# Peptides against a protein of PDB entry 3WG5: the designs that were tried, part 79

Target 1, 218 residues: chain A of PDB entry 3WG5
Amino acid sequence: LAKNIVYVAQIKGQITSYTYDQFDRYITIAEQDNAEAIIIELDTPGGRADAMMNIVQRIQQSKIPVIIYVYPPGASAASAGTYIALGSHLIAMAPGTSIGACRPILGYSQNGSIIEAPPKITNYFIAYIKSLAQESGRNATIAEEFITKDLSLTPEEALKYGVIEVVARDINELLKKSNGMKTKIPVNGRYVTLNFTNVEVRYLAPSFKDKLISYITD
Target 2, 218 residues: chain A of PDB entry 3WG5 as posed
Amino acid sequence: LAKNIVYVAQIKGQITSYTYDQFDRYITIAEQDNAEAIIIELDTPGGRADAMMNIVQRIQQSKIPVIIYVYPPGASAASAGTYIALGSHLIAMAPGTSIGACRPILGYSQNGSIIEAPPAITNYFIAYIKSLAQESGRNATIAEEFITKDLSLTPEEALKYGVIEVVARDINELLKKSNGMKTKIPVNGRYVTLNFTNVEVRYLAPSFKDKLISYITD

## One batch from the design tools (peptide; aimed at target 1 F125)

Design b2_p25_1 (made by RFdiffusion4)
Pose (drawn by RFdiffusion4):
Structure b2_p25_1 (pose): chain A 218 residues (1-218), chain B 218 residues (1-218), chain P 25 residues (1-25)
Amino acid sequence: as target 2 above (218 residues)
Amino acid sequence: as target 2 above (218 residues)
Amino acid sequence: SAGVIIPASAGAIPADAVFIDPVKL
């Protein structure tokens, strides 16, 4: 009861309805265990807008900070993952990872051709991504360019441009660097200082169902 | 005189990429065997827009008539399934089935809430559903109300309003009533008269992949 | 780039359903 606990979970692949269930399951575990924070290792090339918006909402309502960590090296928080990142308490990127490329699309034709959205829906997602950035004090100009210019950024660029808060190789380095940082969005109405000194790290294994469903969608 | 081959397949659940694959697989089999028609027993609550548009496109390119049959009783062709029906060569409904209810939403939220579709998406789908109805000679005024009023219809109402062509209890009654009917859209440029005199019915089983994905869904 | 996919579909909507817009929240 008198411990400082950080949960670490993994989320890989297309952001779907099932991905929401994962975020909710992992975050719920951390909340019920009074965790200082939960770190989500995120690697997503794309996903659905409705599940992305539900995840962002679940993060906004989280009783503990949610740290989105673009990991491992070579991972990306592209498309839906970018919004999830902008909608969270803190963003960390591992070396060689990517963030951006969030243009909304209606999907994919028989060819694999891109089916673009009406121009106005592009404006809707621009307003939504600007809102997430401004609510978290992040660079909304660059966030808008994730859509309008299909802009993508390395970790160092994302840090320089004020989109993320940490560049870290691993969980330990992430804890060291983010220790003492304020969350970019509130936890239950209050901006919180992260206390990662003398912290117990607990890893949440992805379930059989997680790995299987992810593999199938792959 | 001649033996006419009719294929029957079942397509159930949410409309997704796997569903497109089912439509493509079942239609290709019927085309290669020079079938008179393929009948799809459709039961769907809704699904994704890109897959629905890809299915409508696959049906437009079909070298044989595709008959959408809302079957069994209690089934529906709601949301995305309505567009598939309107995009097909002939629509049949079993007693106690439903068609319509197509107001687009960005999706469902955590607590029963619904994420509203921006007006541009709504107008986009109004134009698309009116177009499918106009191209097939079905009631475009009523098709719009599937969206603007979330209108849903019984089989008897759907026939009366000119949205569908046949009300049938089973495959036997469907072939009997639809024998001699012209298709509502062309097959390779010409509107084909359906010949169901002297008919061999062939049922297509769902594949291992089909069964697995649906068991996980159940 | 993959882009964010807009599913844009729904079934029968209940009459007393609550509609929300995340941008306005």

Design b2_p25_1_s1 (made by RFdiffusion4, then SolubleMPNN; from b2_p25_1, 8 letters changed)
Fold by OpenDDE base, seed 5:
Parts: sequence; structure tokens; C-alpha cells
Structure b2_p25_1_s1 (fold): chain B 218 residues (1-218), chain C 218 residues (1-218), chain A 25 residues (1-25)
Amino acid sequence: as target 1 above (218 residues)
Amino acid sequence: as target 1 above (218 residues)
Amino acid sequence: STGVEIEASSGPIPKDAKFIDPVKE
């Protein structure tokens, strides 16, 4: 029996237009090979809202399940990363990771202080993040509080509150725990039951371009 | 019987990108030699959050147990050092050391006053530090209070409250007390029982580069 | 075109967040 393929790729750093290109490339490769899923190991402090929204759309347009995995330990799906996760088919977190802190800002001043977003922008993203949570059957109250209270959660808290679906230490544990789970949003209009029996894990390396951009944006 | 090797190295001063390079180098050497463990003698007032998070990741990716030892007497694992310790496979402290004081700051003003971090950042690091504690089976309440109350603990208090695993006066006492302990986090996906019977202790000297950078940053 | 030019960064947690013991600086 042809082994089902699960792709694993890493996204690290700020969410930018280049990050969108990475997501698009990775998902496209996995789609072309009719993978059972792609797992994106995510470690981000946040980034641009426009890029984030485009990434969410790209995930939701995927022909295969996209699993956001906050990994490794010490990683975060902070700010924009939380939105991306909430827009995905399944969220996992490794122990020692975090999720949340979603309040929009306009930037940082020279003294490192936050330039606050106007209420109009804040309210827009409250509605947006709640919608992502609701669509995925995740905790919309907590999603709102990621903005209104600058809330951040541990994996255990996020699981407990129904923000995420899996706490897993590694890819093998993630595959084991998520086997038989339904996607939290549809894939091509249907909720998919993940089948991680007899899978081959394939790692996607960042392209040379991806590496170069990460080097420039760090 | 080939003697098990335990490496000992020192990290002193501020946590920076250069400190990450030191951790990476030391752990890599110990990994290459299939050491039973590496003990990092840590004395730090804190430092950069980015470097700290990268160090935690590097520790958690180690192929061998990484023991953080707050040493010598008078040393501290302050601020970023506490996070590093909580991200490690085992924490030890020498008598007369301290751990804690983990509240994030943006920096110091010209008058030496602290520039406070915004709640978004504080909440992020609360979640992060709690997650590290939870993953390692350490006291997550105290970990949070290291931020919210600027709490600092003695070795005896830290042991009592389940923040650390060992109080030891020297490397020999540390090896003796930690012999047969399980790592508080997995090594390559498995909890390891430390075997410090018939060990050779090898000291890693700082590289010339490490010495130079320490001289410039002090 | 939902023209909210939200140059809103879901602000990176400043990489520059520091953890320094104020007693030792």
C-alpha cells in the first residue's frame, strides 16, 4: 500500500510577504504530491497583518490539511502567528511554547514603546480573530482576549480552553495524537479525518531564497 | 569499561547572541563525544530575550542532558538565566546563589531607571516561563511569580518549591546528588536517567573568541 | 478591496525585550 505522505516544514521569524511565499510554496508541494497533510512548524513573534491575512487565506484554500505546530519548545505563535494557527485545519503546540498576544500595533517608537493601533483597527482584528475561532470551532472568547487582554497561553491552557487540539513533544507524538482527528475547518469543502497510519514523514527544506530572506529579516 | 564523560563549561555575564554561540559550541562538543551530560556553570544577571529563547531551544534540542548549575557561590541565574535554567534537563544551585527576577524590561533610561515592558510582552513571557516550568515538571506558579512579583529565591527555597532539583556546593557533590535522577525534560524524546558512576569530568575552556567577547561586553 | 491599509503589525514581541536584573546592572 502506497504510504501516505506527511510533509513537515519550518516557518521561523517575522510574518512578512516572504513568509507568505514560504507557506504557498510548502503547501503547493504537499498538494502536488497528494500528501495526507502538511505540518508547519511555526516559531514567530508576529509580523505584518496583511501577510498574515494572506497566509490564512492560503491555508484555507489548501487542497490538503495544514497543521500548524508551534515548535520547538521555546517557540511561539505570537501575535500574527496566533491568527495563522486559528486559520488552520489543526493546531498543535509543543511543551514550552506559547500562543497569543494578538493586540494590533502600528509599530514601535524609537524608545521601543508600542505605537497603539486606533480603535478601528483593534475592533477589526477582534472581529477577524473571533471569526477564525468560530469557523474552526475554537474558543472565540479567548481569541478575543488575545487582543483585549493581551492574553498569552501555555500549551496546556490553550488545550484546556479549546484554542488548540494537540499538545505534542515531537512530530511522532503529534501524528499519533492527531490520528483520527477531524480537521477543524473544511478541506475542499469537507471535514477531513486525519489518517496518520503508515505514513512517511518528508521534511521540506527551506529554499535558498527562504534562507536568504530569513537572514536579512532577522 | 570506557569512562562516561561529563563536560563542565562556564557561562558568565549577559545573555546575548554570543552567549548562544557559547552554548551551541559547548553542547556540540559534548554531543560529539557522546558525553553522559554537560554541566553549564551559569552566572548571569540576565540579557536579551531573543538570545535566551534561542539558548532554551538549543538546550532542548541537545542530544545529551544539559545541566544548568548556578555556580559559584555569589552567582545568579537572574532573569534570562532563570528561563535558561527552566528550559534545561536539570537545575542545580550552589549555596549562596540566587534565581529569579524575571520581569521583562525594554531597557534602562539614561538615569538608570527601568523602561517597563508593555503588558503584551509581560504576558507573553508569563506564558513562556510557565510553559517551561510545566514541561519540566517544575513549579509554574513560582515561575509566574518570578515575573509578576519579581520573585527571587535562594537555592534552598528553589529546591523546596520544586523550581530546581539539586543544591550542591561543587561539581562532585552535584554529580553525587544527581546520579540516578531523571532529566526533567526528554533527551531525544526520552527521559534519561543520569549515570554519574565512574565518570571523567572534562572542563571546556572558553574559546579565544568567547574570552574576547566577554571582555568587550563586561 | 477591504482597503484597511492596516499597517498594523501584530507587533513582534520585540526581540529586544530584555531580562536584566536591575540589581546587578
Scores: peptide ipSAE 0.035, ipTM 0.260, DockQ to the pose 0.102
OpenDDE base, seeds 1, 2, 3, 4: peptide ipSAE 0.023, 0.030, 0.023, 0.029; ipTM 0.257, 0.299, 0.269, 0.255

Design b2_p25_1_s2 (made by RFdiffusion4, then SolubleMPNN; from b2_p25_1, 10 letters changed)
Fold by OpenDDE base, seed 5:
Formats: sequence, C-alpha cells, structure tokens
Structure b2_p25_1_s2 (fold): chain B 218 residues (1-218), chain C 218 residues (1-218), chain A 25 residues (1-25)
Amino acid sequence: as target 1 above (218 residues)
Amino acid sequence: as target 1 above (218 residues)
Amino acid sequence: SEGVEIEASSGPIPKDAKFINPVEE
C-alpha cells in the first residue's frame, strides 16, 4: 500500500508577508502530493497582524491537515505565533517551549518601550483570538487571557488548559501521539482523523528565497 | 424550472471609493440577471466613512437581497464593515470571524497613535449605527456599544445578541440556513422571503481594476 | 443635501498592528 506522506517544514523568525509565502508554498506542496498532513515546526517571537491573519486563512483553506508544532525545545509560538497555532488543525509543543503573550502593540519606541495599541485594536484581537479558539474547540478564556493578562504558558499548562492537543519531544512522538486524533477544525468541510500508521516523513527545505528573507529579518 | 441564480462575490481590504464601485458593479450584475440574491463575502479591517455610507445606500437601493457574509474564517467585518453589514438584507458570519470595533477616528498620527474623533463625529455615528440596527431589527444597544465600548464580537456572540442572522461554515450551509428567512430590510419596499431551494451559485470574479486597486491598497 | 464630508475614518484596524514578544526577540 502506498505510504501516506507527512511533510515537515520549518518556519522560524518574525511573522511577515514572507512568512505567508512560506506557509503558502509548504502547504501547496503538501496539497499537490495529497499528503496525510503537513507539520510546521514553528519558532517565532511574533510579527505582523496582517501577515498572521493571512496565514490563518491559508491554513484554514488547506486541503490537508496543518499541524503547528512549536519546536525545537527553546522555541516559542509567541504573539502572532499563538494566533497561527489556534487557527490550525492541531497544535503540538515540544518540552521547553512556550506559547502566548498575544497583546497587540503598535510598535517599539526609540527607547525600546512598547507603543501600546488602543482599545479598539486590543478588543478586535480579543474577539479574533476567541473566535479562533471557539472554532477549534480550544480554551477561549485562556486565549483571551493571552491578551488581557499577557499570559504565556508551558506545553504542560497549555495542554492542561486545552489550548493545545499534544506535547511531544520529536516528530516521531508527535506522529505517534496524534495518530487517530481528529482535526480541531475541518479540512474541506470535514473533521479528519489523522492516520499516521504507515507514513513516510518528508522534510521540506526552505527555498533560497526563504533563506535570504530569514537572513534579512533576523 | 429555470434555476434561481445566487451570485457570490468577494470584497476584501479597506473600504474606499473603489470598494463602492465593486459593490455597485456586483449588485448591478445580480440585478440585471434578476438573481434571487447576491452574497458578498466580506473581509475588511474598515475604511472611509463616506465610502461606507455610500455602500450602505447602494445596498438599501438594491432590487435584490444583498447578503453580507463575513468570510472566510479569520476574516472580519471590522469598523466600516460592521456598518455595511448592518445596512444589508441579511448578515452571516463564518466561524473564526469577527464583527465590531466601530469607533470613528480621524486617522493615525506619525507615531501610530489614533487621532480621536471629536464628540460631534462620534455622536453622529452612534445615531447612524443605531438607525441601521433599528431599521433592520438588529440589536441597537450592541450596535451603539460597537462605538462606545469599541466592542468586537465572535459569530456566536453576534448571533446570540441578535446582531447577525446566520453562522455558516460555507456558502452551501449559508444557503441552507437562510432559506426561508425574510430579509431584515425591504427590497423595493417589501420584505422578501429568501428562496434557496433550487439555486445555481455563480461566482463573480473581481475585475482587473478591482485586482489592481486591491494591490495598491494592501 | 450637502453630504457632510465626515473626514472620519471608521479607522481601519491597522494592518500594521504588531504582535512581538519583546522578551523573545
């Protein structure tokens, strides 16, 4: 029987329009090959709201399950990364990672102080993040608190509170633990049961463009 | 029996004079073909008040029902988008979308801070948004709070509070759920019962001009 | 009826809103 393919790709750094292009490329490749899923190893401090929202839309429009995996240990899905995760079909975290800190800002001042977002923007993103959590059957109260309390969680806390679905040390453990789980949001209008029983893992390398952009934004 | 036609078109991005032209074009096409309705898939962060008011008038003058559908997941009908929705014959939202944040502003300062609108302008738009809600039999208190509290809502909250009429995952579910509903405002002086029993869905593509403008305003 | 040019923007939610954790930069 032809082995089901699971793609694994890495997205690291700030969330920008270029990050959208990475997500789009990776998901498109996996869709074209009718993969069982794609796992995106995510490590981000956050980034732009517009790019984040576009990425969430792209994930939700995916013809295959998109699994966000906060990886490796020491990585984070901070700020915009949390929204992306909450917009995905499954969230996993490695031990020693973090998620949360979702309060929107307008930027940083010259002295490095945060320029606070006005209540209009904050309230918009509270509704948005709660909507993502509710749609995916994740903890909408904690999702709100990621903004209102600037909360960050460990993998164990995030799992405990129903923010994420899996804690896994590596891809093999992730595949094992997520096998037979249903997607938290639909794929093409249907909740999909993940089948990782007979899979081939394929790693997608960043394109030359992806590498160049990462170099410029780091 | 000749199938009733339902048009579907997308409007994405800032509300501007060009957005008015898009609405006018789409509605005019649907009117010319005597469509049962047009569904506008709306994703907007907001925009200009003048353009918004013109769009509302164009919707209210439509010879056919105009359904605003906040779509896809991750989209919003923020600020001006909420007014447009409240001016329409039916509002639907997809899961993972948002509506609200209607406080008027004069713009953004060089430091990214909001330039507040004077009380005169704020009070004008409070009266305006309440009027739209009242005319459509929607929650005028929440409509006011979209300004006074800068409130944003999830689809479930918006439905619960009587701001919107339908939560739907896709066009098929929207058509199914809205079938037999009455328009919230009149069409040519009459409240119309939507008939989606035997319909053909036709998608309207953005014109080349529409694509170019979207590119410039993004 | 002179259209009151309400130069008010129902201000876009800034696309430029940022979500960056200053501790994780």
Scores: peptide ipSAE 0.029, ipTM 0.252, DockQ to the pose 0.101
OpenDDE base, seeds 1, 2, 3, 4: peptide ipSAE 0.020, 0.028, 0.024, 0.026; ipTM 0.219, 0.246, 0.292, 0.212; seed 1 fails the geometry check

Design b2_p25_1_s3 (made by RFdiffusion4, then SolubleMPNN; from b2_p25_1, 8 letters changed)
Fold by OpenDDE base, seed 5:
Structure b2_p25_1_s3 (fold): chain B 218 residues (1-218), chain C 218 residues (1-218), chain A 25 residues (1-25)
Amino acid sequence: as target 1 above (218 residues)
Amino acid sequence: as target 1 above (218 residues)
Amino acid sequence: SSGVEIEASSGPIPENAVFIDPVKE
């Protein structure tokens, strides 16, 4: 029985244009090999809104399911990471991770203080994050509160409130729990039922470029 | 039997900060008088995105139903006008009007050519317009196509595709057809059933300031 | 020629928006 392939790749650090290149590369490899899915282990404090939006678009254009997995324990899908997750085909979190804190800022001042985004920009991202949540059938009220209340949730809370689909300790538990779930957004115009009954897990290593960039952004 | 009041006001021309002041004034008057609704007769070729977003927010914060009525025949809710409509409690169009053409631009060059918005800005407004459509239970696919295909619809098409709720020739037909409809978004957290069975129609004139601004923007 | 001159909607430039969790940096 031809084993379905599931790719697993890691994305860690700030969301930048280089993070887009990582997502694009990983998803492209998995698409080329007609994988059942790719799981992206995500750990990010946030990053650039432009890169985030491009990543969301790249995920939504994927020919295969893209599962965001906030992993390992202690990781977060903070800020931009939450948007990326909400744009994906399935969200999982490991126990001891967090999601949320999506209030946009213009940056940091020379003294390290936050430069607040004007209401116009905040309202933008409220509309954007709500769109992502609504399209994926996730909790758009909480998605808004990730901005308006700077809300951060535990995996258990996020699951309870319908922000995420799976709480899993590891890849094996994730595959087990997500087996038979439908993608929360379509893949090539169809909601896909995930089939993880007979899978080969393939880990994608960061490219040399990916490693170098992670070092520059840390 | 105490007649319910319906206010009718006109907004014509480009969407600017002054157009926000018009919406705010008109809605505030109708709120203060506990009107059943306000109907805004809208005729706009578009305008500023910032003003548009503020107007949408002001509509959504209204203590009474705000009905956008694309009127008279020959009018349009073009570009920013479509966003405003999609953010409102009910949309009506007169026969011979149009809605759509929502592709954002950065402006016009010195030679009158359009300065194209970068994909990032276009993707923003796609997410925003889809959010407005989804929250109001209107056709989010068409809302996207208002940008991606620069789509413009007739009232009959817009009604057919679930972009708008009413096609009406005049205020009397609008009141008749919308009577008993629920608002497409909540008013103070509740979906309101419009009651136009025993209404007094009150027309709001533009302020002197509103008239002066219309002259400056034409 | 149904040339409705659609005016420029200059959106907020999300270009300068940053999403960093200030608690984790």
Scores: peptide ipSAE 0.058, ipTM 0.316, DockQ to the pose 0.061
OpenDDE base, seeds 1, 2, 3, 4: peptide ipSAE 0.020, 0.025, 0.026, 0.019; ipTM 0.244, 0.212, 0.303, 0.225; seed 1 fails the geometry check

Design b2_p25_1_s4 (made by RFdiffusion4, then SolubleMPNN; from b2_p25_1, 12 letters changed)
Fold by OpenDDE base, seed 2:
Structure b2_p25_1_s4 (fold): chain B 218 residues (1-218), chain C 218 residues (1-218), chain A 25 residues (1-25)
Amino acid sequence: as target 1 above (218 residues)
Amino acid sequence: as target 1 above (218 residues)
Amino acid sequence: SEGVEIEASSGPIPKNAKFINPIEE
């Protein structure tokens, strides 16, 4: 019996245009093979807003469910990572991870101090993050507070508040817990019930280019 | 039975003189074919005020209804995009999109800080945006607050406040929901009831020139 | 109609807007 394939890939580091290329490549591979889903193990401190928004769009345009998994322990979906997660079909977190801290900034001064974003930008991203939460049936109040209070949450808190859908220690537990869940946003216009019975897990490695870029940005 | 044609085109990126050319081309094609309407999938962070005002005029001079659809998810009709939307015959938004943040600025300083527009310019655009809202029977108070508070709204909020007319997930839902609605401004001096029964959807691709410009501005 | 300065912009959102957790940098 042809096993359904679930792809697993890792995205780590700052969210940049290169990160977009990684998402695009990984999702495209999984789409081409008609995978049941792709799980992206995400670990990011944040990054560029433009790249983040493009990544969210790419996820939402996916022909297959994209599951964001904040993994491994010690990882975060911080800042831009939270937006990406909120734009995805399902969010999972491993124990010992975090999500939130979404207040936009313009950058850092020479002394390392934050250059604050003007209210115009902050308000834009408040609306944006609330829209992502509302569309996905996640807690829009907490999503707003990720900005307005720079709130960061544990997996247990995020689950409790309805920000995420799964707390899982590993891929196997994630597949088990998410089996039979509906995607939080549509896939090709339909909410999909995840079927992780009799799946083959296939890991995608970073390309040589991905490795080079990660090496340059680390 | 001859199907009514609805054109769909995409406009993405900063609002510039090139964006005007895109609007003009797309609307002209739809006018030439006596389309029932054109839907412009709009995704913009804003842009130039002069180009924006020209686009609004071009929309208002259209011989057919121009529907602004903030799409896909993650898109925005930010800043100049809001003015364009408010100048159109119907506004729709997809879930996960935003509208607003309309305060004019003169630009950005070298440090990325906003160069504020003088009160004279701000007051001009307050009057302008209120006029667009009033003419279209949309919420002029909120339109003003898009400037005075840099307000940004979700689709649900925008619908609730009477800024937009439709929340739709895709073109098919948009056509279904907007069928039988009257245009918010006249077409050739008359308010038109949209008829999206038995329509053929025809997608317009960006010209080679449009693609080049998008590539240069990205 | 008092000429709006041609340079007036509705203010695009800066492409360089960032979301970085300063604690992890």
Scores: peptide ipSAE 0.028, ipTM 0.256, DockQ to the pose 0.110
OpenDDE base, seeds 1, 3, 4, 5: peptide ipSAE 0.026, 0.027, 0.026, 0.021; ipTM 0.227, 0.284, 0.221, 0.217; seed 5 fails the geometry check

Design b2_p25_2 (made by RFdiffusion4)
Pose (drawn by RFdiffusion4):
Structure b2_p25_2 (pose): chain A 218 residues (1-218), chain B 218 residues (1-218), chain P 25 residues (1-25)
Amino acid sequence: as target 2 above (218 residues)
Amino acid sequence: as target 2 above (218 residues)
Amino acid sequence: SSNFDALPGLKIPALSGTHAAAVPS
């Protein structure tokens, strides 16, 4: 009961309804165990707007900070993952990862051709991504360009431009650098200082169902 | 005189990419065997827009008539399934089935809440559903109300209002009543008269991949 | 078979389904 606990979970692949269930399951475990924070290792090339908005909402309502960590090297928080990142308490990127490219689309034709959205819906997701950035004090100008310019950024660029808070190689380095940082959004109405000294790290294994479903969608 | 071959397939659940694959697989089989028609027993609560549009497109390119049959009793062709029906060569409904209810939403939230669709998406789908109805000679005024009023119809109401062509209890009654009917959209440029005199019915089983995906869904 | 589910991008499902499918838990 007198421990400092950080949960680490993994989320890979397309952001779907099932991805929401994962976020909710992992975050719920951390909340019920009074965790200082949960670190989500995120690698997503794309996903659905509805599941993305549900995840952002679940993070906003989280009773503990949610740290989105674009990991491992080569991972991306592209498309829906970018909003999830902008909608969270802290963003960390591992070396060689990517963030951005968030243009909303109606989807893919028989060809694999892109089916663009009506111009106004592009304006809707611009307003939504600007809102997430402003609510978290992040660079909304660059966030808008994730859509309008299909802008993508490396870790160092994302840090310079004020989109993320940490560049870290691993969980330990993430804990060291983010220790003492305020969350970019509140936890239950209060902006919180992260206490990662003398912390127990607990890894949450993805379930059989997680790995299988992810593989199938792949 | 001649022996006419009719294929029958079942398509159930949410409309997704795997559903497009089912439509493509079943239709290709019927085309290669020079079938008079393929009948799809459709039961769907809704699904994704891009897959729905890809299915409508696949049906437009079909070299043989595609008959959408809302079957069994209790089934519906709601939301995305309505567009598939309106985009097909002939629509049949079994007693106690439903069609319509197509108001677009960005999706569902955590607590029963619904994420509203911006007006541009709504107007976009109004134009699209009116277009499918106009191209097939079905009631565009009522088709709009599938969206603007979330209108849903019984089979008897759907026939009366000119949205569908046939009300049938089974495959036997469907072939009997639809024999001699012109298709509502062309097959390769010409409107085909359906010949169901002297008919061999062939049932297509769902594949292993079909069954697995749906068991996981159940 | 298609691979539309694996293709990248922010996809707008744009149409309704069921709450139970959207949020099973």

Design b2_p25_2_s1 (made by RFdiffusion4, then SolubleMPNN; from b2_p25_2, 9 letters changed)
Fold by OpenDDE base, seed 5:
Structure b2_p25_2_s1 (fold): chain B 218 residues (1-218), chain C 218 residues (1-218), chain A 25 residues (1-25)
Amino acid sequence: as target 1 above (218 residues)
Amino acid sequence: as target 1 above (218 residues)
Amino acid sequence: MSKHDALPGLKIQALRTTHEFDVPS
């Protein structure tokens, strides 16, 4: 009996147009192999809003479940990473990770101070993040507070408040805990029940290009 | 029995004179084929006011119903996109999308700050957006607040407040839900009841020129 | 009204989300 395949890939660093290309590549590979799911190990401080929105769209257009896993311990799904997670089919976090701090900014001044986004932009992203939360049946109030209060949560808090679905130490625990869960958003118009019984885990390595660009942006 | 045709086309990115040409082309094709309607999948952060106003006029002059569909999930009808939507025969939104944030600006300063429009311009667009809402029997108070409060709404909020007519996950759900609805503005001087029974969906691809310009403006 | 009046395109392209370390103290 052919084992179901679960892909695992890593995305680390700032969210950029290149990060979109990574998501697209990883998801496409997993789609081609009709994988049961793809798990994206995410560690990001945030990044560009345009790239973030495109990534969310790409996840939502996936032919397979996309699980965002904030991993390893010490990682974060900060800012743009939170939006990406909220746009996904399932969110997991490892112990010692964080999620939140989603206030949009225009950038940094020469002295390193934040240039605040005008209220118009902030309100746009409040509506956007609330919409992602509502669509996925996650806590839209907390999603709003990720912006309005710059709220950051531990995995336990995020689980408790209904922001995320799983706290897991590793991939094996994630697969075990998420087995039988329904996706929080549809796959091909249907909510999928995850089946992680008798799965093969395949790790996708970053491309050589992926490695090179991460070195340039870090 | 000849199937009624519904066209679907995408418009993504900033609203410009080129976006007007896209609308005009798409609507003209659908008019020539006597389509039951055209659905424009809209994803825009906003754009130029002149182009927006021309697009609204072109929609209102359409020989067939023009449905604005904020799609896919994660898309927006922000700023100029909201005006376009409010000028259309029917508005639909996918889950995870947004509408609003309509305050006019003159542009951005070198430091990225918004250059505010003078009160005279703001008041003009308040009157304009209210007129679009009133003409279409949509919530003119909320339309005003899209400017005065920089309000942005989720699909559910927009539906609840009578800004939009349909929340739909995909084209099939949109067709199903909008079947039998009357257009919110007239087509050739008459309010049309949409008939999406036994329809053929035809997708209009962006022209090569459309693709090339999007790459230059992004 | 000048035909040149720009409705703000939200320069979503220029927008960044705050980094976790940018949480104002």
Scores: peptide ipSAE 0.026, ipTM 0.264, DockQ to the pose 0.136
OpenDDE base, seeds 1, 2, 3, 4: peptide ipSAE 0.028, 0.039, 0.024, 0.023; ipTM 0.207, 0.289, 0.232, 0.237; seeds 1, 2, 3 fail the geometry check

Design b2_p25_2_s2 (made by RFdiffusion4, then SolubleMPNN; from b2_p25_2, 9 letters changed)
Fold by OpenDDE base, seed 2:
Structure b2_p25_2_s2 (fold): chain B 218 residues (1-218), chain C 218 residues (1-218), chain A 25 residues (1-25)
Amino acid sequence: as target 1 above (218 residues)
Amino acid sequence: as target 1 above (218 residues)
Amino acid sequence: MSKHDALPGLKIQALRTTHSFDVPS
């Protein structure tokens, strides 16, 4: 029986144009091999909103299911990471991770203080995050509160409130728990039932460029 | 039976004089072929007000229906994009998109803060956006609030409030749902009933120039 | 003079989503 392939890749650090290139590369590899899915192990404090929106589009254009897995323990899908997760086909979190804190900012002042986004921008992102939640059948009220209250949730809270679909300790538990689940958004116009029976897990290593840029941005 | 032609083209990025040239080129091609309609897949964060107003005029002068489709998921018809949409013959949105946030600004300061437009300018655009909404039989109160409150809406909200006409996941669903609808503004002095029965969809590719400028402006 | 000349340089600005969502570590 031909094994279904599941790719696993890591994305860590700030969301930038380079993070988009990583997502694009990883998803493209998995698409080329007609993988059952790709799991992106995400650990991000946030980053650029433009890059984030492009990443969400790239995920939603994927020919295969993209599972965002907030991993390892201690990782976060903070800010931009939450939007990316909400734009994905399935969200999982490891114990000891967090999601939320999505309030947009203009940047940091020279003293490191936050420069607040004007209400225009905040309202735009409220509408955007709510649309992602609604489209994926996730809790749009909590999605709004990720901005309006800078709410952050544990995996257990996020699952309870219907923000995420799975809490899993590792890839094997993730595959087991998500097996038979439908994607929260369509893949090529259809909701897909995940089949993680008889899968081969393939780990994608960061490219040399990925390692170099991560090293420069960390 | 001669197939009615529907053109589909993409416009992405900031609204500029070059965006006007793209609209003009796409609409002109569709006019020359006596297309049933052109669908413009719009994804814009906004841009120049002068270019926006010229685009609205070009749409309103079209010999064929121009459908603005906020697409793909994650796209927006933000700011200038909302005006363009409100000036069109039909508005559709994909799930996970947004519309609104129309408050005019003079620009950004060196620190990235918004330079507010003077009340005179704001009032001008309030009158303008209300006129577009009224002419198209769309919600003029919400159109005003796109400026006064910097309101942004989901597709479902925009449909509910009578800002847009269709929520559709893809071109096929858009064609199906908009079939038999009347244009919200006249085409050559007449309201047209859209006929998407037995249509051939023709995709217009961006010109080399379009690709180059998109690459430079991204 | 096109009616459009009255507001030269107004940007109905791009919500440049260039905002860093940097969570203060």
Scores: peptide ipSAE 0.031, ipTM 0.306, DockQ to the pose 0.063
OpenDDE base, seeds 1, 3, 4, 5: peptide ipSAE 0.027, 0.046, 0.029, 0.032; ipTM 0.270, 0.282, 0.267, 0.269; seeds 1, 3, 4, 5 fail the geometry check

